Peptides against a protein of PDB entry 5T59. Designs and how they scored, part 144

Target 1, 112 residues: chain A of PDB entry 5T59
Amino acid sequence: TTPTMQSTSLLTEHLGYPPISLVDDIINAVNEIMYKCTNAMEKYLMQRNIIGKKDFSDEIKIGTAKLESLLENSVDKNFDKLELYVLRNILSIPSDLLEENRFRLLHHEKLV
Target 2, 90 residues: chain B of PDB entry 5T59
Amino acid sequence: EHIRFQRLVQVCNKALEESIRKLQSWEKIHECFPNYGQTREGIENLTVCQQQVIKLWSNLSRVEFDAIFHERSIEEKLNQLDDLINKARS

## One batch from the design tools (peptide; made by RFdiffusion4, then SolubleMPNN)

Design b2_p24_5_s2 (from b2_p24_5, 13 letters changed)
Fold by OpenDDE base, seed 3:
Structure b2_p24_5_s2 (fold): chain B 112 residues (1-112), chain C 90 residues (1-90), chain A 24 residues (1-24)
Amino acid sequence: as target 1 above (112 residues)
Amino acid sequence: as target 2 above (90 residues)
Amino acid sequence: LSEEEFEELKKLREELKELLKKLE
């Protein structure tokens, strides 16, 4: 269930990169997307900050910051779960195969 | 027979969907802009903003995640992993 | 960004998606 040094080594050899690298790419991407979205939202509303004779700039800045924080917390929570699931259940090797036999099988496939 | 890549896609989609859930709530959006949202123009602006941000989130994530999967050749590698495991057990 | 900018970005992403599919 839990990744081991042996499984990590075998998967790294198979993938050509450590399993965690895939997760890092995903998390980095979603974080970048998150800030792009919140930045776009703020800019859009700030271009429309005056309604009638009232300036809502301060409210927009505060409100956008609140939404950013909310989204950030949600992203962190859900992608932490994703990280655990991917590393434990997707990029994993069954314990019964974590033996010399598994290594030989992988080596054999590369030679063929 | 091949199940790991399918699961990867599923959990990624689930994480993205749950992450944007709060922004999909009009009540939550309006709550952040209580006075701005009491004006007709404010409501219109917030509505468009909410809609466009959600679309942006969806489109960017789809393209970026597909790019990552391609760069990492993860579908092929996960299929091969499934095959290796199945072969070892046969 | 403006509503127009949102639409332009959306179009760009769709185009990129199509190109990515062709590379697969």
Scores: peptide ipSAE 0.110, ipTM 0.885, DockQ to the pose 0.020
Fold by OpenDDE base, seed 4:
Structure b2_p24_5_s2 (fold): chain B 112 residues (1-112), chain C 90 residues (1-90), chain A 24 residues (1-24)
Amino acid sequence: as target 1 above (112 residues)
Amino acid sequence: as target 2 above (90 residues)
Amino acid sequence: LSEEEFEELKKLREELKELLKKLE
């Protein structure tokens, strides 16, 4: 079920933050991790860029950039799916409960 | 009974696993370093690098995601959501 | 690779988590 304004509002009240905020945190985190990984890889290999008499610095830079691109594309794809799934299936309220009864339950829980 | 948080963890893990899939391929790694990987030392370096990057990916994601989940109290909130839904249907 | 970076981040996160738990 696609999130509605009502469900978003109710979930925001329940969570204390908009549902999308959780997803944003996750996506931001994985992006940061991604670049840390690729940066680490480049640094590691650049410290080992000379083998024999040959300098592989250029190849290393290009290669790590390619891997970064591949990883970036994969992250984008998979976490877009994650975002959709989380918002639709995890942080969701069944449509039959999107009534005053459900709303009252949320309020009741806050008071108890 | 409580299913939403479990699902969240599962889909996060799946997304992480699928995202790192290309880097898990030695062939893909080697293709990015065609000449470097033709040397003995290069192969050794790439092997270690690949393993460590994957480990770093896994470890960092675990730490960061756990932190996020804690900061957002998402397990508790999702459990409560499950309970609310179950109560409403009872 | 950057194990040091990981350890530093891990330590920081653990410290923060511990502080948060104390406030709960």
Scores: peptide ipSAE 0.113, ipTM 0.889, DockQ to the pose 0.024
Fold by OpenDDE base, seed 5:
Structure b2_p24_5_s2 (fold): chain B 112 residues (1-112), chain C 90 residues (1-90), chain A 24 residues (1-24)
Amino acid sequence: as target 1 above (112 residues)
Amino acid sequence: as target 2 above (90 residues)
Amino acid sequence: LSEEEFEELKKLREELKELLKKLE
């Protein structure tokens, strides 16, 4: 089922916000969490950068940067899929409702 | 009866799990720190770091996503949507 | 979602984005 202007409008009315706003919140949250995690990792290791008499600071910085990029790419991919799935399959209205009874049901629900 | 919110939670969890997959690999972690990981202390530090990051990822995501779902009243709204659909088809 | 389905959904997403722009 493909989202339409009608379905988006109806869902926005039902939710009180556009469906995409929910996804935006989720994506913004996970991005924030992601960078918190990578920052924590770097800081933890940088506090332990000297082993024996050798300083591993450069290696730690490079390594954590690599992990950050890997995580970032994975987050981007998986949450793009999530966005598409949510908007298409979860926050969706069946076509039969759009054609026949959706408007009446929404009106009735608002009266309750 | 109510299925949409359950699906939302499921796909969120799946996305989170798949996103952290590579960090769960010790081999991948070690590859990023080839010389550091050759030392005993380095291995210990990386092990603790890996575990902490994964836990942080899990805990923060749980708290934040629950907050979002609450703020958006999404469970209630999706349940209502399910009810409307079921009613229309009955 | 399979990778193939993902590509199909990308097309849908672009269409949806256009619809959302018109709506908001």
Scores: peptide ipSAE 0.071, ipTM 0.874, DockQ to the pose 0.557
Fold by OpenDDE base, seed 1:
Structure b2_p24_5_s2 (fold): chain B 112 residues (1-112), chain C 90 residues (1-90), chain A 24 residues (1-24)
Amino acid sequence: as target 1 above (112 residues)
Amino acid sequence: as target 2 above (90 residues)
Amino acid sequence: LSEEEFEELKKLREELKELLKKLE
């Protein structure tokens, strides 16, 4: 099921932060990692840009950029899916708990 | 009993694995460096580079995601959520 | 090398984790 405002509120109370914040952290992290990886790749190859008498710097730059794009697209795709899955299936409250009597359960556990 | 955190880890790993899949293709890597990869030394460099990047990807993601999970106390919170749900259904 | 960067980051994260544990 799709997250509701009610479930979001309850989960926020439970987690201490909005559910989406976790996803944001994950996505931000992977993006950072992605660029670190591509940067490392470029640097590594640029340090090895000359083979024989030929300088492959331009090709390396272009090639790494292409790979970065590929990786970026893949990251976006897969982590968008992840976001949806996490919010819908992991950080979710079943409908049976979205009743007044069940709300008290969450609060009760917090107070006890 | 506790399933949500496990699922979180699984889907994170899946996303990471799928994301890096294209870089795991030597053919794809080579295509990006057509002339460079025609040299012996170039091939060697690309090979090492590919391996290193994949390794870096895996290691960094492990460290960072674990850090996030810790900072967010997500395992505990998800376990608690599971418990609450189970309790409510019992 | 990329590994050096990783190690540095790893150490930083570990330190942070330890600090967070102490605050709990």
Scores: peptide ipSAE 0.115, ipTM 0.889, DockQ to the pose 0.024

Design b2_p24_5_s3 (from b2_p24_5, 12 letters changed)
Fold by OpenDDE base, seed 2:
Structure b2_p24_5_s3 (fold): chain B 112 residues (1-112), chain C 90 residues (1-90), chain A 24 residues (1-24)
Amino acid sequence: as target 1 above (112 residues)
Amino acid sequence: as target 2 above (90 residues)
Amino acid sequence: LSEEEIEELRKLVEELRKKLEELE
């Protein structure tokens, strides 16, 4: 089922917020977590940047940046799919409830 | 009976699992640190770092997503949506 | 979902976002 303005309005009334707001919360959270993880990794390794006579600070910075990019790409891809799936299959109104009489039922149940 | 919230949890877990998959690869980690990973201490540090990051990812995700679900009352709302749909079809 | 279908859905979502932002 493809989201419509009508279904979005009905779901917004039911949820108390637009369906997309839930997805936004999820995506914002995972992005924050992602950068916390990569930052922690960089700091951990930078505290252990010298082994013997060699300083690996530059390599650590480059390496952690690469890992961050890999994680960013993966997060973007997987959570874009999540967004579409949630809006289409979870936060959706079945076709039989998109009829006029069913719209009234949903609205009536909310008010009663 | 109630299926939507379960599906939401499943798809979130799947997205989290697939997102961290690259960091779960030791080969990918080692490739990013070719010289550092050639030392004994470097390997040890990378191993611990990898394990800690994965655990941090899992723990933070669980806490934050549960908080979101609670704040948005999404389990209750999705259960109600399931009930409305089932009622309309009965 | 095909890539084309995904893109169409993304466009629809973006349109919905714009309309929602105008109302809020």
Scores: peptide ipSAE 0.206, ipTM 0.901, DockQ to the pose 0.781
Fold by OpenDDE base, seed 1:
Structure b2_p24_5_s3 (fold): chain B 112 residues (1-112), chain C 90 residues (1-90), chain A 24 residues (1-24)
Amino acid sequence: as target 1 above (112 residues)
Amino acid sequence: as target 2 above (90 residues)
Amino acid sequence: LSEEEIEELRKLVEELRKKLEELE
């Protein structure tokens, strides 16, 4: 079911917040986690940047940046799909409940 | 009967798993550090780093997502939504 | 979901976001 203004309004009333707010929280969280992970990786390796007489600092910086980009791209792709799936299939109202009589039922249930 | 919250958890886990999959590839890790990874110590460091990052990813995501779900009362709300839908169809 | 369907949904979501932002 494709989200509509009507379904969004009804779900907002039910949830106490817009459905998209939940998705935003999830996406913001994973982004924060992502950068914490990549930062930890860089710091860990930079503390171990010298092996023998060779300094691998530059290689580590470049390598961790590449891994960050890979992770970032994967996160963006997968959580974009998640956003669409959640809004379409989880935080959704079936068409039969969007009819006028069903709308009244939802409103009535909340007020009672 | 209650299916929406379960689906939410499933798709979140799936997204997390798919997102971290590339970091689980030793080949991908190694190719980013071609010279560093040719040393014994480098390989050891990369191995530990890879394991720690994956663990950190899993732990942080669990804590943060559970917090979000709790703050938004999403399990209760989705269960109620399921009940409303089932009631309307009965 | 096809890529086309995903794009259509993304546009719809964006429009909904704009409208919600106006209401909030």
Scores: peptide ipSAE 0.211, ipTM 0.903, DockQ to the pose 0.796
Fold by OpenDDE base, seed 3:
Structure b2_p24_5_s3 (fold): chain B 112 residues (1-112), chain C 90 residues (1-90), chain A 24 residues (1-24)
Amino acid sequence: as target 1 above (112 residues)
Amino acid sequence: as target 2 above (90 residues)
Amino acid sequence: LSEEEIEELRKLVEELRKKLEELE
């Protein structure tokens, strides 16, 4: 079921927040985790940048940047798909219920 | 009967697993450090680094996503949504 | 989902975001 303004409004009332807010929390969290991971990689390797008499600092910086980009692209792709799936299939209301009856059910539940 | 929260957890796990997939490839890691990875010590360091990052990714994602789900009361809300839909169709 | 379908859904989500932002 494709999200609509009506379904969004009904779900917002039910959840206490817009459905997209949940997705935003998830995406923000994974982005934070992603950068923590890449930062950890860089720091770990930079503490071990000298092998023998050779300094690999430049290679480490470039390499970790490449890994960050790789991870970033993968995160963006997969969590964009997640966003669409969640809004379409999880935080969704069947079309047959997108009528006054659904609204009444929500009100009824709140009054009980 | 309650299916939406289970699906949410599943798709979150799937997205996390697919996102970290390339970092699980030693080939991809080594390609980023062509000279560093030609040394014995470099290989050892990269191996440990790779393992630690994957564990960090998994642990942090678990903690943070669970926190989000709790703060948003999403399991309860999705269960209620399932119930409302089922009730409307009964 | 095809890439085209994904793009269409992304556009829809973007529109929803804009509308929600206006209401908040």
Scores: peptide ipSAE 0.211, ipTM 0.902, DockQ to the pose 0.812
Fold by OpenDDE base, seed 5:
Structure b2_p24_5_s3 (fold): chain B 112 residues (1-112), chain C 90 residues (1-90), chain A 24 residues (1-24)
Amino acid sequence: as target 1 above (112 residues)
Amino acid sequence: as target 2 above (90 residues)
Amino acid sequence: LSEEEIEELRKLVEELRKKLEELE
């Protein structure tokens, strides 16, 4: 099932918000969590940057940046797939409900 | 009977699990800190750091996603959607 | 599930986003 303007409108009425808004909340949340995690990692290691007589501050900064990049790429990929799946398979209306004779069902149930 | 919300939770968990997979690899972590990771103390620090980050990831995602689902009333709305679909097909 | 199908869906979603922005 492919999202349409019709299904989006019906779902918006049902949900009280556009379906994509839920996905946006999820994506925004995971992005925030991602940067909190990487920031925590950097801070933790930077507090432990000196071992013996060697200062590993530069290596830590570069290393954490690399890990952040890897995580960012993975998050983008996986949650893009999630967005498509949710809109297509979860927040979707089957074709039989989009038929003219079934179109009023959602509206009718809302009014009852 | 109600399947959509369960699927939503499943795909969210899958996305979270797949996203953190690289950080779960010790080899990948060590590659980013080649000299630091050659020291005993460095290995210990990286090990603890890795474990803490993974736990932080899991805990924060659980709390935040549950909050989103609650604020959006998505379980109730998806259950209602399932009911409407089932009713229409009966 | 194919890359082609994913691209089509991405385009559709983008179009929907644009339309929603106009209404919001």
Scores: peptide ipSAE 0.208, ipTM 0.901, DockQ to the pose 0.894

Design b2_p24_5_s4 (from b2_p24_5, 15 letters changed)
Fold by OpenDDE base, seed 3:
Structure b2_p24_5_s4 (fold): chain B 112 residues (1-112), chain C 90 residues (1-90), chain A 24 residues (1-24)
Amino acid sequence: as target 1 above (112 residues)
Amino acid sequence: as target 2 above (90 residues)
Amino acid sequence: LSEEEIEELRKLRKELKEKLKKLE
């Protein structure tokens, strides 16, 4: 379920880094990829901006910006969902393991 | 027995797929370039551009996410987490 | 995402970042 101080500490010890760091890496990566894609799109079309003696540069710039915004909104939405899911359901510790007695199990494995 | 890493991969793929969905729509692409897309040459350029962007998206995401997973040793760590949970419940 | 879900995520992110600071 929702991360707690205890679960965050235990997972950080287990992972060697805070759980949120993994999600941050993923989100940073997809954002970088997103802008690389939109930049590539703009460059490709701007190299082909003249058709039949008509210059479509302005339309290309506007259109590419619209697509960038569309992609950005979609990325934000879907990876926000991903972040929530990962932190709550994947990088999580069941409540029964957060009990005092079960806490020792994780430490025991670390020490052995 | 090990389920968490599988789920991580699944949700990552789902997020990537849904994120690029709008760009996979020719209608949506054409709407952004209404006059450019009325020319034969423009349509050809947009078609190639669309295909290249989608491929770039797919390839880069695969490489970068795999690199992240490797750097963070997340498969191993999630498997260990599954094992710990199973052990505690046995 | 609904506005409520977005807000929930923002709260979670903020909380986790605060927890991280305490661990450092």
Scores: peptide ipSAE 0.205, ipTM 0.902, DockQ to the pose 0.627; fails the geometry check
Fold by OpenDDE base, seed 2:
Structure b2_p24_5_s4 (fold): chain B 112 residues (1-112), chain C 90 residues (1-90), chain A 24 residues (1-24)
Amino acid sequence: as target 1 above (112 residues)
Amino acid sequence: as target 2 above (90 residues)
Amino acid sequence: LSEEEIEELRKLRKELKEKLKKLE
């Protein structure tokens, strides 16, 4: 089900933060990790750029950039799916709880 | 009984695993370094690099995601949500 | 993601952002 204003409000009250904030944290984290990984890879190889009499610095830079792009595309795709799934299926309120009596239940449980 | 947090962990792990899948392919790595990978030393360096990156990916993601889940108290909150739903349906 | 799914996600994100503004 698609999130509604009511469900978002209820979940925000329950969580103490908007549901999308959790997803944002996850996506920001994985992006940071991604660039740390690619940076580490480039630095590691650049420290080993000369083999024999040949300098492979240019090839390493191009190659690592390609791998970074591949990883970026994969991360974007998979974590977009994750975002959609989390917001629709995990951080969601079933329709039977979106009735007036059920809204009170959520508020009541918080106060008790 | 409690299913939402388990699902969250599962989909996070799946997204992480699928994201790193291409870097797990030696063929794909080698294609990015066609001349470098033709040398013995280059192959050795790429092999170590690949292994280290995958390990770094796994370790960092575990630490950071656990930190997020803790800071957001998401396990407790999702368990409570499950309980509320179950109670409402009973 | 399919183009349709991506568009749905964009719409969802936009809608959620608007909802958040109303809550503030």
Scores: peptide ipSAE 0.197, ipTM 0.900, DockQ to the pose 0.516
Fold by OpenDDE base, seed 4:
Formats: structure tokens, C-alpha cells, sequence
Structure b2_p24_5_s4 (fold): chain B 112 residues (1-112), chain C 90 residues (1-90), chain A 24 residues (1-24)
């Protein structure tokens, strides 16, 4: 079920925040974690950039950038799917609760 | 009875697992460092680095997602939502 | 989950965010 204005409003009232805010928090968090991971990897390897008489700094920078891109693409894909699933199936209101009589019930429960 | 929060956790875990899968491939890691990975020390460093990144990914995601879920009171809210739905259908 | 569905949701997300900004 695709989110509607009505469902969004009801969920916002119930949650105290828009459903998308939760997803935003999740996505922002994973992105932050992603860059922390790649940064840590780069720093770790850059501290070990010289093996023998050869400096691998350039290769390390390029390689870590490639891994970052790979991870970024994977994160984007998988968390886009997550966003869709969450907003459609988890943070959703069944059609029967979107009816006028059920809407009143939700308000009643809030007031009690 | 309460299913939505469980599903949220499952979907989050799945997304995290699928996202890190490529980095779990030694072949993918080695491909990014073709010359560095031809040295003994390089292989050792990459191995440790790979392990550390995966652990860091897992640990940070657990902590941050739990924090988000707590701040948003999402378990309680989703349980309430389940209850409301079940009540309406009864 | 199709790519098309994801794109539709992205559009919806953008729209919702814009509406929220107006309300806040």
C-alpha cells in the first residue's frame, strides 16, 4: 500500500513525528557509519603505506575510494528498498482503518 | 501479535548485511589493491583491515540503530499500532 | 521491490518533505 496524505497524517499524529523522519534517521546513520568505516580503513592502510622500499599511498587512496563507492552503491540500493518496505508495510495504515468510522476510533483512543 | 517492530528490525538487519556483503569478499578487497595485495605485509594489512571494518560496521550500526529506535520510541509506537489494528478488526 | 517502485517512493518522499517544511 502506497502512503497517502491521510495515512501520513494519522501516523504522524500517532508517532509524534512523520514516518519519513524515522527512515531519514536510519539512512543518515548508515551513511555516517559507512564513511566512518571507509575513513578508518584508509587511515589504517595509510599508516602502513610503505612496504619495503615502495610507497603504496596512491594505490591505497584509489583503492579505498573504490571500496567506498562499492559500499555506497550497496547501501543506497539496500536502504532504498528498506525505505520502501518500511513506509509501505511497517509504517502503514490498513485500508479498513482509513475509513471514517475507524478514523474516529483512532482519535478516540488518543483522547482516552 | 506484535509484528511490525520485529519486521523493522529484520529489514534493518537485512539491509545492513546485504550492504556489507561486497566488503566480505576478499576478492573484491584484493582487486582494489592489486599491487599492495601482492606483498605479504599488504595481504596481512588488508586482512586485518577487512576484519576491522566489518566489525566496526556491525558494532556502529547496532548502537546507532538502537539509539534511533529508542529516541523515536518506535517499538512502543509500532506495538500500539498493531494493537489498534487488531482491535479494529475484532 | 522494483526500481520503479523505489523511484515512485523517492518522489513521494520529496513531496512529503517539502510539505513538512511548509508546515514547520
Amino acid sequence: as target 1 above (112 residues)
Amino acid sequence: as target 2 above (90 residues)
Amino acid sequence: LSEEEIEELRKLRKELKEKLKKLE
Scores: peptide ipSAE 0.202, ipTM 0.901, DockQ to the pose 0.658
Fold by OpenDDE base, seed 1:
Structure b2_p24_5_s4 (fold): chain B 112 residues (1-112), chain C 90 residues (1-90), chain A 24 residues (1-24)
Amino acid sequence: as target 1 above (112 residues)
Amino acid sequence: as target 2 above (90 residues)
Amino acid sequence: LSEEEIEELRKLRKELKEKLKKLE
């Protein structure tokens, strides 16, 4: 089931916010967490950049950047799938409820 | 009866788990630090770093997602949605 | 699940956000 204007309106009324807002919050949160994690990784390793007499700062910076990119790509992929699933299967209204009589039921139930 | 919120939690957890999967690969981590990882200390540091990042990922995600779910009252709203659907079909 | 479906949702999301901004 693909989200429609009708379902979005009904869900927005029910939720008190547009369904996409929840997904946006989730995605924004995971992005923030992602960068916090990669930043922590870089900082941790940069504090340990010298082993013996060798300075691995450049390698650490490059390596952490690669891992960040890898994680970013994975997050993007998996949470795009999440968004699709949530909007289609969780924050959705069955087609049988997208009829005129069912709309009245939803509105009526809220007003009662 | 109430299934939507459970599914939301499940799909969120799955997305989080799949997202961090690459960082759980020691081989992948080591490949990013080929020379650093050839030293004993480097291996130790990378090992600890990997573990800490995964832990941080898990903890922060749990806290932030729970906060979002609470702020959006999503469990209650999804339960109500389930109830409405079930009522309409009965 | 497909990349095409994801893109469609992105478009829908963008459209909906724009409409919401106008209403708010």
Scores: peptide ipSAE 0.199, ipTM 0.900, DockQ to the pose 0.538

